# Peptides against a protein of PDB entry 3ZOQ, part 9

Target 1, 223 residues: chain A of PDB entry 3ZOQ
Amino acid sequence: QLLQDSWWNQLKEEFEKPYYQELREMLKREYAEQTIYPDSRDIFNALHYTSYDDVKVVILGQDPYHGPGQAQGLSFSVKPGVKQPPSLKNIFLELQQDIGCSIPNHGSLVSWAKQGVLLLNTVLTVRRGQANSHKGKGWERLTDRIIDVLSERERPVIFILWGRHAQMKKERIDTSKHFIIESTHPSPFSARNGFFGSRPFSRANAYLEKMGEAPIDWCIKDL

## One batch from the design tools (peptide; made by RFdiffusion4, then SolubleMPNN)

Design b1_p9_2_s4 (from b1_p9_2, 6 letters changed)
Fold by OpenDDE base, seed 5:
Structure b1_p9_2_s4 (fold): chain B 223 residues (1-223), chain A 9 residues (1-9)
Amino acid sequence: as target 1 above (223 residues)
Amino acid sequence: DVYAAAYDT
């Protein structure tokens, strides 16, 4: 079984569909012939760390980091020991200004994932050095379904949508049930245009508290 | 692209 039960029950039909089978065959070829990130065993880490039922917050990314050793199957997250990418640094800067967290000495967001923050990229694989190289190959259909089944969930979800790419998914989110936090992307090219000062972390926790749920401990401990 | 650039290293 590819996914844990809670996600499998929601997504199993997708994996049987032709589009995914074609994607899978493509990926087999890609992983055999190219350097593909993340490791094939890490592709679904976002779903592994955060069950369907446990999702409290969704943070959408585009596709994995395409440098060596970076991607770990979680949006914006990098493996311990990896230099924090610029966008991630800005995320931590906003985190610090928003709720006072210290800047961690690593870039792993696994602690968020374990608390119910689904760190989902819309495309889950990438060729080394080639951003968006696996765009339009089928991942988007699967990840759209992930958004859909979360949107259909009765228990509210908070969607954090940084930048236009993520915000394009708004139409799939039932805002009668779910909350959306939008801002510009944390990229250095856009962060000063709205991401900084957007306070997504405290805002997310405010919604969680209103729902009677435990807030996310966004602060990340050093390793 | 700001998104592509965000992931560039």
Scores: peptide ipSAE 0.038, ipTM 0.722, DockQ to the pose 0.597
Fold by OpenDDE base, seed 2:
Structure b1_p9_2_s4 (fold): chain B 223 residues (1-223), chain A 9 residues (1-9)
Amino acid sequence: as target 1 above (223 residues)
Amino acid sequence: DVYAAAYDT
């Protein structure tokens, strides 16, 4: 099956719907005719690394990095050996100022994912060099459902929503059960307007501790 | 698009 059991139980009905079948056919053409990122085997890495039940924190991105070798199916994350993109550099700067972590020598956030941080983009594929090229093709309906089933979960989740795009998803989140951390986007164009100093990492861990859960070790080891 | 611009750089 496409997903591990915990997510499959939540999402299997979506994959049978016409919209997803149309998306799938579109993707087949795109991967055949264009250079598409990430690798098709990595599209659902966020769901592979973090099970439905193990989600503690959600960090929403828009769509994958569109440069060669960058995207690895996790929002904001880049494969080892890839130069850290500007937004990711700012994320690590805030991480350092927030909780004292050193800046890692790579940009892979897999260690977060393995601890329960769902690094989800709203759109899961992109054409090389063409940001948002797969917007409006069906991914948003699936990823909205991902947000919905997490919102419906009894065990609380922390949603970190950087920027307006992510914040538009607030209406789908039951704030009677779940926690929201909002700020401007880590992009150089917006980080100084609220992202820096927002301390999302310590705030997330504070919520986890209140819920009696283990905090996230946000610090990333060098490779 | 601020997000797209960040990825383009």
Scores: peptide ipSAE 0.035, ipTM 0.724, DockQ to the pose 0.573
Fold by OpenDDE base, seed 1:
Structure b1_p9_2_s4 (fold): chain B 223 residues (1-223), chain A 9 residues (1-9)
Amino acid sequence: as target 1 above (223 residues)
Amino acid sequence: DVYAAAYDT
């Protein structure tokens, strides 16, 4: 099976649907004929690192980084050894100001994922150098379902929604049960309009503590 | 557009 049991139980029906079969066929062609990111084995890393039951926080991204060696299958995350993209740098700046973490010497957010932070892009693949090249091909339907099944989960989830694209998913979230943290996007184009100072990390941990759960250790160790 | 600035492009 494609996913670990907890996610498979929630999503297996999606993979049998025509839209996903069409997406899969498209991806087969794309990976054969184009340079596609991330590596095909890393497409579902967000779900691999964070089980359905272990999700505490969701951070939504749009689509993967489209440069060589960048995309790791986790939203905003880059592989070790890769220069931190501008938005990620701003994320770490806010992290530092929010809870005092040092800026790590790499951009991998795997440590967050392993603690229950689902780093989910709404579109899970991209052509090299072509942002949003796989938009509207079926990923959004699957990732919407991921949001839906999390919204339906009895155990509350914290959704961190940076920017309008992510915030458009709010309508799919039962806000009577789940917590939402919203701000502008960490992009240099928008970070100074609300992202900086939004303190999403301490706020998320405050909600976790209210729920009687262990907070996230947001600070990232150097490699 | 806003998200595009997230990438080191």
Scores: peptide ipSAE 0.036, ipTM 0.732, DockQ to the pose 0.770
Fold by OpenDDE base, seed 3:
Parts: C-alpha cells; structure tokens; sequence
Structure b1_p9_2_s4 (fold): chain B 223 residues (1-223), chain A 9 residues (1-9)
C-alpha cells in the first residue's frame, strides 16, 4: 500500500477514484518527460513523517519549490545544504522573535514533521522552474480530503493558515473542534503586513498545552 | 521563492 496504515485507512478510497488515477497517469508522463520535484519517492513525505493519529499541527503550503535539490515533500522545507528561500527565512525570523529559537544553518523542517506537524502542500508536485505547473491536475482534491478527514477527527488539530490560499481551506475545518491560526503569508511581499508578530509557534503550543498535549519543540538544531 | 507570485500584496 502507498501509505502507512493510519493514513491509508483514511485515504484509500481516494486512490481508487478516477481523478487520482488520471493524476497518476499524468505524473508518470511528467516524471518521464520533464524534471519534476520532489523526487517521486518523496511526494508523500508529509504523510510518511506524520501519521494521521499523530497530527497535532497542520501548516499548509501551495506547491513544492521548483529549483534543483530544494523540495523534499514537506511544505516550506528544503533539503539540508540548500539555501533557505525567502519565505523560509522569514518563518525562522518569526520563530526567533516568537519563542527565541536560533536561526538554523539549514532549512529542513523534518524535526517538526516527526513531532506531529503535518507540512502539507495543496499541490504535491511541480515542474522545474515552473511554479504552479501542476495546479488543477487533481492534487487539490486529494489534499482537500486530507483536510476533511483531519477535520472529522475527534482529537483536535491546530491549522496554521498563512495567506489567502491556505485560508481558503478554512471552510473545510470544523472550528467547533479545531483551532485556526491565521496571518498573512511569510513571503517578503506580505510578511510585514501581519505575519511578523503573529507568533504562530507559541500560540500553537498554548493550544496544545490547553488540550493536555505535549508542545512542539519548534527550535531546529544545526546540522 | 515559490510563493512570491501567489502572495503579491
């Protein structure tokens, strides 16, 4: 099976649907004929690192970084050794101001994922150098379902929604059970309009503690 | 930045 048991039980029906089969066939062609990111083995890394039951926090991104060696299947995250993109730099700046973490010497957010932070892009693949090239091809339907099954979960989830794209998913989230943290996007074009000072990391941990759960260790160690 | 175009203010 494609996913570990906890996610498979939630999503297995999606993979049998025509839209996903069409997406799969499209991806086969794309990976054969184009340079596609991330590596095909890394497409579902967000679900591999964070099981359905272990999700504590969700951070939504749009689509993967489209430069060589960058994307690793986690929203906003880049592989070690890769220069931190501007949005990620701003995320770390807010992290530092929010809870005092040092700026790490790499951009991998795997440590967050392993603690229950689902780093989910709404579109999970991209052509090299062509942002949003796989928009509208079927990923959004699957990732909407991921949001839906988390919303239906009894155990509360914290959704961090940076920017308009992510915030459009708010209508899918049962706010009677789940918590939403919203601000402008960490992009340099929007960060100064509300992202900086939004303190999403401490706010997320405050909710977790209120629910009697262990907080996330957001600080990232150097490699 | 992959999000630059999407989040122009």
Amino acid sequence: as target 1 above (223 residues)
Amino acid sequence: DVYAAAYDT
Scores: peptide ipSAE 0.036, ipTM 0.720, DockQ to the pose 0.158

Design b1_p9_3_s1 (from b1_p9_3, 5 letters changed)
Fold by OpenDDE base, seed 2:
Structure b1_p9_3_s1 (fold): chain B 223 residues (1-223), chain A 9 residues (1-9)
Amino acid sequence: as target 1 above (223 residues)
Amino acid sequence: EVVDEPYEP
């Protein structure tokens, strides 16, 4: 099966729907004719690293990085050895100011994913050098369903929604059960308008503590 | 393959 059991039980019906089959056929053509990121084996890494039941926090991105070797199937995350993109640098700056973490010498957020931080993009593939090139092709319907099944989960989730694109998804979240942390996007174009000083990491951990759950160790060790 | 390979625990 395509996904681990916990996610498969929630999403298996989506993969049989016409929209996903059409998406799959589109992706076949794209990967054959274009350079597509991430690697086809890494598309669902966010769901591989963080089970449905283990999700504590969701961080929504738009679509994968479109440069060589960058995307690893996790929102905002880059493979080790890759220069940290501007938004990620700002994320680490806020992390440092928020809870005192050092800036790591790499950009991999896998350690967050392994602790229950679902690093989900709304669109899971992109053409090299063409941001949003796979927008409106079917991914959004699947990722909306991911948000929906998390919203329907009894155990609370914390949704961190940076920027307007992510915040458009808040209407799908049952705020009677779940928590939302909103700010401007970490992008250099918006970070100074509210992202810096928003302290999403300590706020998320505060909610986890109130729920009686272990907080996230947001600090990332050097490699 | 063009889609993520099957997950096996």
Scores: peptide ipSAE 0.030, ipTM 0.648, DockQ to the pose 0.031
Fold by OpenDDE base, seed 4:
Structure b1_p9_3_s1 (fold): chain B 223 residues (1-223), chain A 9 residues (1-9)
Amino acid sequence: as target 1 above (223 residues)
Amino acid sequence: EVVDEPYEP
């Protein structure tokens, strides 16, 4: 099966639907004819690192980084050895100001994912050098379903929604059960308009503590 | 509100 059991039980019906079959056929062509990121084996890394039952926090991104060696199948995350993109640098700046973490010497957020932070992009693939090139091809329907099944989960989730794109998903989230942290996007174009000072990391941990759950260790160690 | 640019163009 494509996913580990907890996610497969929630999503298996989606993979049988025509839209996903069409998406899969499109992806087969794209990966054969174009340079597509991330590696095809890494497309569902967010779901591989964080099981359905283990999700504590969701951070939504748009689509993967489109440069060579960058995309890791996790929103905002880059593989070790890759220069930190501007948005990620700002995320770490806010992390430092919020809870005192040092700026790591790499951009991998895998440690967050392993603790229950689902680093989900709404579109899970991209053509090299062409941002949003796979927008509207079917990924959004699947990732909407991911949000839906998390919203339907009895155990509460914290959704961190940076920017308008992510915030458009708020209507799919049952706010009677789940918590939402909203701000402008960490992009240099928007970070000074609300992202900086939003303190999403301490706020997320405060919600986790209220729920009787262990907080996330957001600090990332150097490699 | 300014346009979000998640990644470098």
Scores: peptide ipSAE 0.030, ipTM 0.702, DockQ to the pose 0.134
Fold by OpenDDE base, seed 3:
Structure b1_p9_3_s1 (fold): chain B 223 residues (1-223), chain A 9 residues (1-9)
Amino acid sequence: as target 1 above (223 residues)
Amino acid sequence: EVVDEPYEP
């Protein structure tokens, strides 16, 4: 099976549907003919690191970084040794101001994922140098279903929605059970309009504590 | 090339 048991039980029906089979065939062609990110084995890393039952927080991104060696299959995350992209730098600046964490010497958010932070892009692949090149090809239907099954879960989830693209998913989230943290996007073009000072990390932990759950250790150690 | 290899813990 493609996914670990907890996610497979939730999503197995999607992988049998025509839209996903068409997406898969498209991806086979793309990976064969062009440079596609992330590595094909890393596409579902967000679901590999964070099981369905272990999800505490969701951070939505748009699509993967499209530069060499960047995309790690996790939203906003980059592989160790890769220069931190501008949005990620701003995320770490807010993290520092919010809860006092030091700026790490790398951009890997795997430590968040392992603690129950689902780092999900709405589109899970991209062509090198071509942002949003795989938009509208079927990923959005699968990732919408991921949001849906989390929304249907009885155990509450915290959704962090940076920017308008992510915030469009609010209608899929049952706010009677789940919590939403919204601000402008961490991009340099929007961060000063509300992202900075939004304190999403402490706010998320406050919700977790209220629910009697362990907070996230958001601070990232150097490698 | 394999796009959707099985996951094993």
Scores: peptide ipSAE 0.029, ipTM 0.650, DockQ to the pose 0.031
Fold by OpenDDE base, seed 5:
Structure b1_p9_3_s1 (fold): chain B 223 residues (1-223), chain A 9 residues (1-9)
Amino acid sequence: as target 1 above (223 residues)
Amino acid sequence: EVVDEPYEP
């Protein structure tokens, strides 16, 4: 099976649907003919690192980084050894100001994922150098379903929605049950308009503590 | 390389 049990039980029917089969065939061609990110084995890393039941927080991204060696199947995250993209740098700046974490010497957010932070892009692949090149090809239907099944989960989830694209998914979230943290995007183009000072990390942990759950250790150790 | 390589073989 494609996914671990907890996600497979929630999503297996999607992979049998025509839209996904068409997406898969498209991706096969794309990976054969173009340079596509992330590595095909890393596409579902967000779901691999964070089980359905273990999700505490969701951070939505748009699509993967489109530069060499960057994307690792986690929103905003980059592989160790890769220069931190501007948005990620701003995330770490806010993290530092919010809860006092040091800026890590790498950009991998795997430690968050392992603690229950689902780092989900709405589109899970991209052509090299072509942002949003795989938009509208079927990923959004799958990732919408991911949001839906999380929204339907009894155990509350915290959704961190940075920017308009992510916030458009708010309508799919049962706000009577789940928590939403919204701000402008961490991009340099928008961070000063609300992202900085939004304190999403402490706010998320406050909700977790209120729920009687362990907070996320957002601080990232150097490698 | 398979696009949707299985998590479990």
Scores: peptide ipSAE 0.029, ipTM 0.651, DockQ to the pose 0.031

Design b1_p9_3_s2 (from b1_p9_3, 4 letters changed)
Fold by OpenDDE base, seed 2:
Structure b1_p9_3_s2 (fold): chain B 223 residues (1-223), chain A 9 residues (1-9)
Amino acid sequence: as target 1 above (223 residues)
Amino acid sequence: EVYDEPYEP
């Protein structure tokens, strides 16, 4: 099966639907004819690192980084050895100001994922150098379902929604059970309009503690 | 195509 059991039980019916089969066929062509990121084996890394039941926090991105060696299958995350993209640099700046973490010497957010932070892009693949080249091809329907099944979960989830694209998903989230942290996007184009000073990390941990759950260790060690 | 909130400028 494509996913670990906890996610497979929630999503297996999606993979049999025509839209996903069409997406799959499209991806086969794309990976054969174009340079596509991330590596096909890394497409579902967010779901691999964070089980359905272990999700504590969701951070939504749009689509993967489109430069060589960058995309890791986790929103905002880059492989070790890769220069931190501007949005990620701003995330770490806010992290430092929010809860005092040092700026790591790499951009891998795997440590967050392993603690229950689902780093989900709404679109899970991209062509080299062509942002949102796989927009509207079927990923959004699958990732909407991911949001839906998390919203339907009894155990509360914290959704961190940076920017308008992510915030469009609010209508799918049952706010009677789940918590939403919103701000502008960490992109240099928007970070100074609300992201900086939004303190999403301490706010998320405050909710977790209120629910009697272990907080996230957001600080990232150097490699 | 341009986006309001790109990962990278």
Scores: peptide ipSAE 0.034, ipTM 0.685, DockQ to the pose 0.162
Fold by OpenDDE base, seed 5:
Structure b1_p9_3_s2 (fold): chain B 223 residues (1-223), chain A 9 residues (1-9)
Amino acid sequence: as target 1 above (223 residues)
Amino acid sequence: EVYDEPYEP
């Protein structure tokens, strides 16, 4: 069984479909012939750390970081010891301004994932040095289904949609039931156009409190 | 809304 029970019950049918089988075969070749990130065992880390039922917040990314040792199967997150990418630095800057958290000495967002923040990329693999190299190969269909089954869940979810790519998924989200937080992307190219000052962390926690749920401890401890 | 590639080349 590829996924834990809660996700498997939602997604098992996808893995039997031709598109995923073709994706799987492509990935086998890619991992054999190219340097692909993240490690094949880490592809589904977002789903491993955050069960279907435990999802409180979703943060959508595009595809994994394509540098050595960076990607760990969580959107925007990097393994400890890896230099924080510009977008992640801006995320932490906003976190600091929003709710006063210190900037951590690493870029791992695992602590968020363990609290119910699904750190999902729409594409889950990438070739070294080639952003979007696995775009349009089948991942988007699977991750669309992930969004769909969360949208269909009775218990509300908070979707944080940074930038146009993520916001294009809004049409798949039942906004009568789920809460959407939108802003420009944390990328240096767009952060000053709306991401900074958007206060997604406090807004997410405010909604969680309104729903009677425990807020996320967004502050990340040093390692 | 448009943004460029968020990752370093």
Scores: peptide ipSAE 0.031, ipTM 0.716, DockQ to the pose 0.114
Fold by OpenDDE base, seed 1:
Structure b1_p9_3_s2 (fold): chain B 223 residues (1-223), chain A 9 residues (1-9)
Amino acid sequence: as target 1 above (223 residues)
Amino acid sequence: EVYDEPYEP
């Protein structure tokens, strides 16, 4: 099976649907004929690192970084050794101001994922140098389902929704039991309009503590 | 709010 048991139980029906089969066939052609990111083995890294049952926090991104060596299947995250993109730099700046973490010398958010932070892009693949090139090809239906099954989960989830694109998913979230943290996007184009000072990390941990769960150690160690 | 491509080309 493609995913670990907890996610497979939630999503297995999606993978049998025509839309996903068409997506899969498209991806086969894309990966064969063009340079696609992330590596095909890393597409579902967000689900691999964070099981359905282990999700505490969700951070939604749009689609993967489209430069060489950047994307590793986690929203906003870049592989070690890769220069931190502007949005990620701003995330770390807010992290520092929010809870005092030092800015790491790399951009990997794997440590968050391992603690239950689902770093999910709404579109999970991209052509090299072509942002949003795989938009509207079927990923959004799958990732909507991911949001839906999390919304249906009895154990509460914290959704961090940066920017309007992510915030459009709010209507899919049962706010009677789940928590939402909203602000502008960390992009340099919008960060100063509300992202900076939004303190999503401390707020998320406050909710976790309120629920009796262990907080996230958001601080990232140097490699 | 201004939402634009968050990644550099």
Scores: peptide ipSAE 0.031, ipTM 0.708, DockQ to the pose 0.116
Fold by OpenDDE base, seed 4:
Structure b1_p9_3_s2 (fold): chain B 223 residues (1-223), chain A 9 residues (1-9)
Amino acid sequence: as target 1 above (223 residues)
Amino acid sequence: EVYDEPYEP
């Protein structure tokens, strides 16, 4: 099966639907004819690292980085050895100001994912050098379902929604049960308009503690 | 107003 059991039980019906079959056929062509990121084996890394039951926090991104070697199937995250993109640099700046973490010498957020932070892009593939090239091809319907099944989960989730694109998903989230942290996007174009000083990391941990759950260790060690 | 583009080229 495509996913681990906990996610498969939630999403298996989607993979049988025509829209996903069409998406799959499109992706086959794209990966054969174009340079597509991330590696096809890494498309569902967010779901591989963080099981359905283990999700504590969701951070929504738009689509993968479109440069060589960058995308690793996790929103905002880059593989070790890759220069930190501007938005990620700003995320780490806010992390430092929020809870005192040092700026790591790499950009991998895998340690967050392993602790229950679902680093989900709404679109899970992209053509090299062409941002949003796979927008509107079916990924959004699947990732909407991911949000839906998390919203329906009895155990509360914290959704961190940076920017308007992510915030549009708020209507799919049962805010009577789940927690929302909103700010402007960490992009250099928007970070100074609200992202900086928003303290999403300490706020997320505060919610986790109120829920009786272990907080996230947001600090990332150097490699 | 505010731009929410996540990544730079």
Scores: peptide ipSAE 0.032, ipTM 0.705, DockQ to the pose 0.134

Design b1_p9_3_s3 (from b1_p9_3, 5 letters changed)
Fold by OpenDDE base, seed 1:
Structure b1_p9_3_s3 (fold): chain B 223 residues (1-223), chain A 9 residues (1-9)
Amino acid sequence: as target 1 above (223 residues)
Amino acid sequence: EVYDEPYVP
């Protein structure tokens, strides 16, 4: 099976649907004929690192970084050794101001994922150098389903929704049960309009503590 | 050009 049990139980029917089979066939051609990111075996890393049952926080991104060696299947995250993209730098700046973490010497958010932070892009693949090139090809239907099954989960989830694209998913979230943290996007184009000072990390941990759960250790150790 | 079929989930 493609996913570990907890996610497979929630999503297995999606992978049998025509839309996903069509997406898969498209991706087979794309990966054969183009340079596609992330590596095909890393597409579902967000679900691999964070089980359905272990999700505490969701951070939504749009689509993967489209440069060589960057994307690792986690929203906003880059592989170690890769220069931190501007949005990620701003995330770390807010992290520092929010809860005092040092700026790490790498951009990998795997440590968050392993603690229950689902780093989910709405589109999970991209052509090299072509942002949004796989938009509207079927990923959004699957990732909408991921949001839906989390919304339906009894145990509450914290959704961090940066920017309008992510915030459009709010209608799919049962806000009577789940918690939402919204601000502008960490992009340099929008960060100063509300992202900076939004303190999503301390706020998320406050909700976790209110629910009687362990907070996230957001600070990232140097490699 | 001939490509091997890549792994795709």
Scores: peptide ipSAE 0.079, ipTM 0.672, DockQ to the pose 0.034
Fold by OpenDDE base, seed 5:
Structure b1_p9_3_s3 (fold): chain B 223 residues (1-223), chain A 9 residues (1-9)
Amino acid sequence: as target 1 above (223 residues)
Amino acid sequence: EVYDEPYVP
């Protein structure tokens, strides 16, 4: 069984479908012939850290970081000891401005994941140095299904959609039931066009509190 | 970084 029970119950049929079988075969070749990130055992870390039932917030990314040692299977997150990528730095800047958190000395967002923040990329693997190299190979169908089953969940979810790519998934989200927080992407190319000042963290917590749920402790401790 | 032998889910 690839996933914990709560996700497996939602997604198990996908892994038997031809598209995933083909994706898997492609990935087997890629991992054998190329340097692929993240480690194959970390591909589903987002689902490992945050169960289907425990999801409170979803933050969508595009695909993993493509540099050595960076990707850990969580959108925007990097392994401890890895310098923070520009987008992540901007995320922390907004976090600081939004709710006063200090900038952590690492880039791991695992603490968010453990609190119910699903850090999901739409594409879950990438070739070293080649952004979007695994786009259109089947991951999007699986991750669309992840979005779908969350949208269908009775308990509301907060979707944080940074940038156009993530926002294109809005059509799959039942906005009568779930909350959407949208802004430009935290990338240096777009952050000043709306991401900064968007205050997604306090806004997310405001929704959680209104629903009677515990807010996320977004502040990340140093390691 | 050294990764284990790939095991693709």
Scores: peptide ipSAE 0.058, ipTM 0.666, DockQ to the pose 0.046
Fold by OpenDDE base, seed 3:
Structure b1_p9_3_s3 (fold): chain B 223 residues (1-223), chain A 9 residues (1-9)
Amino acid sequence: as target 1 above (223 residues)
Amino acid sequence: EVYDEPYVP
């Protein structure tokens, strides 16, 4: 099966639907004819690292980085050895100001994922050098379902929604059970308009503690 | 590099 049991039980019906089969056929053509990121084996890394039951926090991104060697199937994250993109640099700046973490010498957020931070893009693939090139091809329907099944979960989830694109998903989240942290996007074009000073990391941990859950260790060690 | 067909039981 494509996913681990906890996610498969929630999502298996989606993979049977025509929209996903059409998406799959499109992706086969794209990976054969174009340079597509991330590597096809890494498309579902967010779900591989963080099981359905283990999700504590969700951070939504738009689509993967479209440069060579960058995307690793986790929103905002880049493979070790890759220069930190501007938005990620700003995320680490806020992390430092929020809870005192040092700026890591790499951009991998895998340590967050392993602790229950689902780093989910709404679109999971992209053509090299062409941002949003796979928008509207079917990924959004699957990732909407991921949000839906998390919203339906009784155990609360914290959704961190940076920018308007992510915030459009708020209507799918049952706020009677789940917590939402909103701000402007960490992009250099918007970070100074609300992202900086929003303290999403300490706020997320405050909710986790209130729920009787272990907080996230957001600090990332150097490699 | 190949996107494998998902197995649906």
Scores: peptide ipSAE 0.024, ipTM 0.617, DockQ to the pose 0.030
Fold by OpenDDE base, seed 4:
Structure b1_p9_3_s3 (fold): chain B 223 residues (1-223), chain A 9 residues (1-9)
Amino acid sequence: as target 1 above (223 residues)
Amino acid sequence: EVYDEPYVP
């Protein structure tokens, strides 16, 4: 099976559907003929690091970084040793201002994922140098289902929705039991319009504490 | 160099 048990129980039927089989065939061609990110074994890293049962927070991204060595299969995250992209730098600036964390010397968000922060892109692959090149090919249907099964979960989830793309998913979330944190995107083009000062990290932890759950240690240690 | 076919889930 492709996924660990908790996710497989929720998503196994999707992988048998025609849309996913068509997506898979497309991806086979793409990985054979093009440079595709992330590594094919890293596509589902978000689901590997954070089980269905362990999800506390969801942070939605659009699609993977399209430069060499960047994409890690986690939204906004980059592998250690990779220069921090502008949006990620702004995320760390807000983290510092929000809860006092130091700026880490790397861009890996794996420590968040291991604590229950699902770092999910809506599209899980991309061609080198071609943002959104795999948009509309089937990933969105699968990732919509991921959002749906989390929304259906009895144990509450916190959804952090930066920018309009992520916020379009709000209609799929049962706000009677789940919590939404919204702001503009951390991109340099939008961060000053509302992302800075939005304090998503302290707000998320406040919700977790209200739910009787352990807060996230958002501070990232240097490597 | 010859590579194995990529893993595609």
Scores: peptide ipSAE 0.062, ipTM 0.652, DockQ to the pose 0.035

